# Peptides against a protein of PDB entry 6GMG: the designs that were tried, part 264

Target 1, 331 residues: chain A of PDB entry 6GMG
Amino acid sequence: DSDDRVTPPAEPLDRMPDPYRPSYGRAETVVNNYIRKWQQVYSHRDGRKQQMTEEQREWLSYGCVGVTWVNSGQYPTNRLAFASFDEDRFKNELKNGRPRSGETRAEFEGRVAKESFDEEKGFQRAREVASVMNRALENAHDESAYLDNLKKELANGNDALRNEDARSPFYSALRNTPSFKERNGGNHDPSRMKAVIYSKHFWSGQDRSSSADKRKYGDPDAFRPAPGTGLVDMSRDRNIPRSPTSPGEGFVNFDYGWFGAQTEADADKTVWTHGNHYHAPNGSLGAMHVYESKFRNWSEGYSDFDRGAYVITFIPKSWNTAPDKVKQGWP

## One batch from the design tools (peptide; made by RFdiffusion4, then SolubleMPNN)

Design b2_p20_8_s3 (from b2_p20_8, 14 letters changed)
Fold by OpenDDE base, seed 2:
Structure b2_p20_8_s3 (fold): chain B 331 residues (1-331), chain A 20 residues (1-20)
Amino acid sequence: as target 1 above (331 residues)
Amino acid sequence: SIEEELETAYQSELARLKSL
């Protein structure tokens, strides 16, 4: 019950974390201990450690989305999302593949669609775009300069994003970032900002006007990236979970993973931070746990989800919530 | 929209992934 959500208590600024525990290739800890780690490692503003505020602790308490929320500084809007879909694989498997024993046609098509997404290529596309944006930001002292730089970078790379409308989420993302406008943030100076990445896992079959089969087994045509750009139209994502396929079955609405701005070139070695559920220490769900997963463990997701998107947003460079290197666990 | 953001925030309270 959402009424059981509790804001984690404040942790002393100098309190060191307890050791994380290994959990199936992930590092895992309770939310209060993550707050301790966050204060030691990620809390820095202009090089100074900060105690996680009550507001930030409240954001964090919302679970998986809370980790992204506290580190990005805003609730995820998911407007600038990327993925990779292998259309040839999809068509070939539909044509030449066969449903498994007991698998319905709709279930087969949904599974094939899910398997046709390439999480690594989707992540790589987001990193590529973030890199382009960061170059455009570096010497831009107003939004106009940033946009001009961005267009030039895209033209030089012959990137299809150069053809996006000026009002698209791609070009408006910086302007629409609250921390960009804050005096203690970007202060309207693009060069004070950097691009960061998070990921969302969600269900494709969210259209209430579609067939029950699509809601149960996925909509093969939903949330595909646009060719060339890799952009995913997230406007139809309403956080609707997968429909039950059997009595008593229930699915989760979404999962969020925080990557930030790690510079590790090997995708498989990148660390993704996420939570299991909202913090309910006195409720049936229990205390929130935070996981730090390698990309493989993150990207595998759950049967609850058949889509993964990699989203770009911005934070001030003065924040340390997106460092170049993230270490799994503690110590 | 603000309404959409509020709805999204409400849905976030329902997030409960299976513990690993």
Scores: peptide ipSAE 0.026, ipTM 0.693, DockQ to the pose 0.204
Fold by OpenDDE base, seed 5:
Structure b2_p20_8_s3 (fold): chain B 331 residues (1-331), chain A 20 residues (1-20)
Amino acid sequence: as target 1 above (331 residues)
Amino acid sequence: SIEEELETAYQSELARLKSL
């Protein structure tokens, strides 16, 4: 019950973390220990270590989304999302493939659609776009300069994003970032901001007007990236979980993983930070755990989800929540 | 709203623990 959520207590600023536990290629720890690590490694504002505030601890307590929330500084809006979908593969498998034994047609189509997404290419697209944005942010001291730089960069690369509407999430993302407007954040200076990435796993079959089969097995046509840009329209994502296929079965509505701005070129070596559930130390769910996973472990996801999106947002450069290098666990 | 999203998120996080 959501009523069991508790805000983790404050940790002393100089308290060192206990060692993380290895778990199937992940590093795992309890949320309180993550707070300790966060204060040592990620808390820095203008190079100064900070204690995680009560507000930040409250955000963190919400579980997987809480990790992204505390590190990005805002609740995820998911407006600037990217994915990669192999349409030719999808069409070919639908035409030439067959349902497995006991698999319904709807289940088959949903599975084929899921398998037609390439998580690595989706992630790479987001990184590419984030890089373009970071170049556009550099030396831009107002939004107009940023937008002009962005358009120039896109034109030079012949990127289809250059044709996006000025009001699209792509161009409006910076201005819609609270920390950009904050005096101690960007202070309306794009050059003080950097692009960061997080990922969301979610269910495609969220349309209540669709068939029950789509809600159970996925909507093959939902949340596909636009050709050329890779942009995913996330407006229909209402955090609706997969419908049960059997009595007593329940699915989770989403998962969030924080990447930030790691410079590791090998996608497989990148670290994704995420939580299991909201913090309920006195409830049935127990204490929240935080995981630091490699990309393979993150991108694998769960059967609860058939979509993965890679989302770009912005944080002030003065924050250390998105360092160039992330190390798994402690020490 | 963010509040509505948070409410739905809470329900889903409970479900995740069952599936993991």
Scores: peptide ipSAE 0.024, ipTM 0.703, DockQ to the pose 0.658; fails the geometry check
Fold by OpenDDE base, seed 3:
Structure b2_p20_8_s3 (fold): chain B 331 residues (1-331), chain A 20 residues (1-20)
Amino acid sequence: as target 1 above (331 residues)
Amino acid sequence: SIEEELETAYQSELARLKSL
């Protein structure tokens, strides 16, 4: 019950974290210990350590989305999302492949669609776009200058994003970022902001008007990236979980992983921070745990989800929630 | 509400899966 959610208590600013525990290739800790790490490593505003505020602790207490929320400074809107889909693989597997023993046609098609997404290429596309955006931000002192720079960068790279509408999430993302407008944030100066990345896992079969099979096994045509741009229309993502295929089966609605702005070129070495569930130390779910996973462990996902998107947002450069290097675990 | 969406989002099943 949501009524069991508790805001983690404040941790002293000088309190050092306990060691993280290894768990299936991940580093794992309880939420209070993550707060301690966060205060030591990620809390800095204008170079000064900050105690995690009550508001930030409340955001964090919501679980996986809470990790992204506290580090990005806003609840995820998921508007600027990227993925990669291998259309040829999908078509070939549908044509030449066969359902497994006991697998329905709908289950087969849903599985083939899921397997036709390339998480690494999707992540790479988001990183490429974030890099372009960061170049456009660097010397732009107003939004107009940023947009002009962005268009020039895209033109130079012959990127299909140059053809997006001015109202597209791609061009409107910065202006729609609360921290960009804040006096202590961007103060309407793009050069004070940087692009950051997080990932969302979710279910494709969310259309209530669709067949039960699509809700159970996935909608093969849903949430595909647009050719050339890699943009995913997330407007139909309503946080609806997968429908159960058997009595007593239940699925969760989403998972979020925070990447930030790591500069590690090898995708497999990047660290993704995520939570398991909302913090309920006195409830059946128990205390929230935070995981720091390598890309392989993050991108593998769960059977609850058949889509992954890599989302770009912005934070002030004065924040240290998205450092160039993230160390897995503690110490 | 965002709170309701968040509460429904973090079901016990996710806790189990993420603990693995």
Scores: peptide ipSAE 0.026, ipTM 0.728, DockQ to the pose 0.340; fails the geometry check
Fold by OpenDDE base, seed 4:
Structure b2_p20_8_s3 (fold): chain B 331 residues (1-331), chain A 20 residues (1-20)
Amino acid sequence: as target 1 above (331 residues)
Amino acid sequence: SIEEELETAYQSELARLKSL
C-alpha cells in the first residue's frame, strides 16, 4: 500500500557508503547507503558535492522509477523511446515454430514476440541517436541551432529520423526538458546539455479493449519500433501490469534502469542502476534496495514484462548524475 | 495520476528474489 512509503532520512554529506553486497553479478545496497554513494559520486553540480535534497529523496523513495527520477531530474515521460524488433524472426517462428507442451496459441505468440526483440540492438540504437544528438548540442547556443545541426547530422548519416515531424518527441525532447530551461541548468543553451539514456521494462498487453489472452500473455503487435527509426510509440503505455494467469498471481507495473551517458563501448560492461520497490521500512515490503547491474543482468528483465525500451532524455552537463564512467558497487 | 502510477512502483517477489 502506498501509505507505507517513507522518504529516506537525510545522510550527512561527508558520510561514506558502506560496502555494497554482491548479488548474482549485481551490486546491491539499501537506499540510505545509495544516498551516501550518490552524494559522494553523482551529486556534483559544477564540481561541488551536494546533499541529496528532501525532494530528491522523496523521488528516490518511489523505487525503480525513483532512481531514474533523481538522476534525470524529472519524472520519466518515456516519449523518446527506441527498440529493435526482428520481424523476419518473428514471422518465421510463428510460421515454423510450435507451441510448447501446454502452451496456448496466445502464450506462444506472446513469447515469440518477446523473444523477437533484441535488447542489445535497441540499446545500441539509442546510443547512436544519443551520440548524434550530443554532436548537435555541442556548439549550439539556441534551440534553432541545435535543430539545424541535428537535421544536418541525420542527413549526413541518411538516418530516417530526419523525416520525423518537427513536433515529434524526437525534435521536441530538448525544449520539453525542465532542466534545459533552468538558469542553473541549460539556461536555454543546448551546448550546456547532454543526452542521457534510461530503460523501461513494461507489459505489452495493456489495452483494456483487447482480449483477455493479450492481457495475460502479451500483445504481439504492441509497442514495436518503427522501421528505419527504431522509435517506439509509448502513448499507449499506461503502466498497466500483466493480468494474472492464476488466482492470487500479481505482476509489477514497470521497471526502470538508469544508464546515463557512459562511454564504455562494450555494452556488456555498462552499469545500470535500478531499485526494487518503494521505500517501506516499516511495511511489509521493507526498505528499498538499489542495484547496480551489468547490461546482461538488466536486459534479462522479468516475466512481469515483455517489452523493453531505451529512452533518451537530457540533463545539464554540470550535473554528475551521468558520468562517462560508472563504477559498480562500493568501494 | 502520477501518484497512482508511483504507488505500484515495485518489483514482484520473484523479481526481487532473482535480484538477491
Scores: peptide ipSAE 0.025, ipTM 0.712, DockQ to the pose 0.357

Design b2_p20_8_s4 (from b2_p20_8, 14 letters changed)
Fold by OpenDDE base, seed 1:
Structure b2_p20_8_s4 (fold): chain B 331 residues (1-331), chain A 20 residues (1-20)
Amino acid sequence: as target 1 above (331 residues)
Amino acid sequence: SIEEDLQQAYESQKARLASL
């Protein structure tokens, strides 16, 4: 299929957004209007508004991943991912539960596994870890100091992450962040960086060597968090979508939602920014839309996905793409 | 690669409008 993706045009720096459209607890707008909002609210570098660059507009044009990409400054690698899984619930439901009418055993097991993940607890774990990392960053002027601080914080909290290998994504995440090394970013100074969070929705049944049932209905054993740490091994996530269960059925490969570094303690009041599809104003898909959703709307996800992960990355403190308060919509 | 991931996204995102 011909790539009908188009990069949105530049918006004047001082152009104010049009009002967002409220819809079922979310605020919606076309991508060009989001660029206007982004320039007014999120574009600041060292306190100065910036016009969204052509490169950033190109990143944004890729849809849901584009929103996370432009705000994090890098394409998502998803290495430092967290989730929460209730093993007891899973076992009890398998033992005591029954398939619904017309539901296969594989479909039942896949559904029970999906329902055994707790999105709120997964998000809470990521926020907890991000907080620990931010404390470790605050007065660290080199990577060694950051790592020492991190180990001390984990020891004080008796956190299982203290036992992770030095090569773990947990300890290597900062050094592997491009903006940390940039002169106008962190400049190799951890104290200039902060931890931020985004979320990915994806399909568990991605193993091509597995049964067709797992590809159609999910793999109950795939992408579970490690006990104690909450870390999810994302190495097997290859952006493979769910297999069709009926002729003509198709599924999307992933969804991304941007949270950043909001300080709102109530998870239900947090705002998640995401896109519907790549920008194709002259194509069948049409213009890209951006949504600002409450946590409940985001975490509900779609039937395309049976896993949610909450991922930690880093951005420079001089960027305003992850403010402490996010206002839904405009004005 | 990023390019491969993005290409896969293009193929799969056509179905997203129906689920929103």
Scores: peptide ipSAE 0.077, ipTM 0.793, DockQ to the pose 0.575; fails the geometry check
Fold by OpenDDE base, seed 3:
Structure b2_p20_8_s4 (fold): chain B 331 residues (1-331), chain A 20 residues (1-20)
Amino acid sequence: as target 1 above (331 residues)
Amino acid sequence: SIEEDLQQAYESQKARLASL
């Protein structure tokens, strides 16, 4: 029951974390120990360590989304999302491929669609766009200057995003970021902000008006990126999980992974931080665990999900929740 | 609402133990 969720207790500011444990190629720890690491490494505001507040601990306690929430400073809106889809691969596999033994046509099509997404290219696209945004932010002291810079950068790169509407999530993302408007955040100064990335895994078959097969096996046409831009329309993502295919089967509605603003050029060496479930130390689920995964471990996902999106948001540069380098585990 | 999304997240997180 959601009623079993508990806010982790405060950790002393100077308490060092215990060593993380290896878990399937990941570094794993209990949420309380992650708080200790977070306070030592990520908590800094204007160069000063901060104790994780009760509010932040409460956010964190929600599990995978909580990790992204506490580090981004806001509940994920997922509006500025990118992915990469290989249309040619999809068409070719549908044409030349065959369902596996016991696989229905709908299951086959859903699987082929899932496999036609390229997680690495999707991530690379988000990083490319984040870099463009960061250049546009660097010397912009008002939103107008930022938008002008952004348009210039996009024009120079002949990027299709230059054709997006002014009200699109792409251009409105900064102004819609609460920390941008905060006095201790951006204070309406774009140059005080930086672009950051997180990822969401979710199910494509969320349309209740669609066939049961799409809800069970995926909707091959749903949540595809727009050609040229790579933008994914996330408006239809309502956190609806995959429908069971057998009695007693259940699926999770989403997974979130925090990347931030790592500068590691090799995608395979990047670290993604995520949680397993909400913190319920006295419940059946048990304590929340936090995982620091390499890209391969993160991007692999679970059978619960057939879509991955890479989302851009913004945080103040004064926050250290998105450092250039992230070390996996402790020490 | 965010609260509704969070409630849904809680319900779905029960199943995550099976996936991890």
Scores: peptide ipSAE 0.105, ipTM 0.803, DockQ to the pose 0.581; fails the geometry check
Fold by OpenDDE base, seed 2:
Structure b2_p20_8_s4 (fold): chain B 331 residues (1-331), chain A 20 residues (1-20)
Amino acid sequence: as target 1 above (331 residues)
Amino acid sequence: SIEEDLQQAYESQKARLASL
């Protein structure tokens, strides 16, 4: 019950974390201990450590989305999302493949669609775009200059994003970022901002007007990236979970993972930070745990989800919530 | 509400992560 959610208490600024628990490529800890790590490593504003505020602790308490929320400074809007879909693979498997024993046609099509997404390529696309954006930000002191730089960069790379509408999430993302407008944030200076990445896992079969089979097994045509740009229209994502396929089965509506702005070139070595559930230390769910997972562990996802998107947003460069290097666990 | 969305999401994730 959401009524059991509790805001974690404040941790002393100088309190060091306890060791994380390693498990199958992940590092795990309780939320209070993550707050300790966060204060030591990620809390810095203009190079100075900060205690996690009550507001930030409140955001964090919401679980997986809370990790992204506290580090990005805003609730995820998921407007600027990227993925990679292999259309040729999809068509070929539908044409030449067959359902497994006991697999329905709808289940087969949903599975084939899920398998036609490439999480690594989707992530790489987001990183590529973030890099372009960062170059455009670097010497821009107003939004107009940023947009001009961005268009020039895209033109130089012959990137299809250059054809996006000025009102698209791609071009409007910066001006719609609260921290960009804050005096102690970007202060309307693009050169004070940097692009960061998080990921969302969710279910494709969310259309209540569609067939029950699509809600149970996925909608093969939903949430595909646009060719050339890799942009995913997230407007139809209403956080609706997968429908049960058997009695007693239940699914979660989403998962969020924070990447930030790591510079590790090998995708498999990147670290993704996420939470299991909202913090309910006195409830049935128990205390929230935070996980630091390698890309493989993150991108595997769960059967609850058949889509993964990589989302770009912005934070002030003065924040250390998205450092160049993230170390898994503690110490 | 955001809280309602979050409530549905978290109960199922915990079980899977705990099994790892």
Scores: peptide ipSAE 0.087, ipTM 0.799, DockQ to the pose 0.339; fails the geometry check
Fold by OpenDDE base, seed 5:
Structure b2_p20_8_s4 (fold): chain B 331 residues (1-331), chain A 20 residues (1-20)
Amino acid sequence: as target 1 above (331 residues)
Amino acid sequence: SIEEDLQQAYESQKARLASL
C-alpha cells in the first residue's frame, strides 16, 4: 500500500557508505546507504558536496522512478524517448514463425514484437542524439543559438531529426526542463546544461479500448520508434501495467534506470542505477533497495514489460548526478 | 497522480529482483 511510504531520514554529509552487496552482477544496498553514497559521489554542486535535501529524499523514496527523479531533478516526463525496432525481423517472424505449443496467436505476436526491439541499438541511438545535443549546447548562450546549432549538427549528419517540427519534444525538451530556467541551474544558458539519459520499461498493451489479448500479451503496433529518427511517441503511456493472464497474477507498471552521462563506450560496461519499490520500512514491502546494474542486467527487464525506451533530458553541468564514470557499488 | 502511478508499480518488483 502506497500509504506505507516513508521518507528516509537525513544522513550526515560526512557519513561514508557501508559496502554494497553483490547480487547477480548487480550491486545492492538499502536506500539509506545509497543516500550516503550519493552525498559522497553525486551530490556535488559546483564541486561542493551537498546533503540530500528532504525533498530529494522524498523523491528518492518512490522507488525505481525515485532514483531517476533525484538525479535528474524532475519527475520523468518521458517525452524525448528513443528505441530501435527491426521491422523486417518482425514481419519475417510473423510470416514464417509459428506460435509455440500452448501459445495463442496474440501471445505469439506480442512476443515477436517484443523480440524485435533492440535495447542496445535503442540505447546507442539515445547516446548518439545526446552527443549531438551536447555539441549544440556547447557555447550556445541562448535557446535560439542552441536550436540553430542543433539543426546544423543534424544537417551535417543527415539525421532525420532535422525534419522534426519545431514543437517536437526533440526541440522543446530543453526549454521544458525546469533546471534550465533556474537561476542556480542553467539560468537560461544552454551551455550550462548537458544531456543525460535514463531508461523506462513499460507495457505496450495499455489501450483500454483494445482487445483483452493485447492487454495481456502486448500490442505489437504500440510504442514503435519512428523510422529514421528512432523517436517513440510516449503520449499513450499511462503507466498501466500488463493485465493478468491468470488469477492472482499482478504486474508492475514501470521500471526506471538512471544512466546519466557515462562516457564508457562499451554499452555492456555501463552502470544503471534503479530501485526496487517505494520505501516502506514498516510495511510489508520493507525498506527500499537501490541497485547498480550493468546494462545486460538492466536491459533484460522483466516479463512485466515488453517495451524499453531510452529517454533524454537535461541537467546543469554543475550537478554531479551524471558523472563521466560511475563505479558500481562501494567501495 | 505520481502516487497513483507508483501504487500499481512496486508491489511485485522486490520478489522479481530477488529471483534474478
Scores: peptide ipSAE 0.098, ipTM 0.805, DockQ to the pose 0.355; fails the geometry check

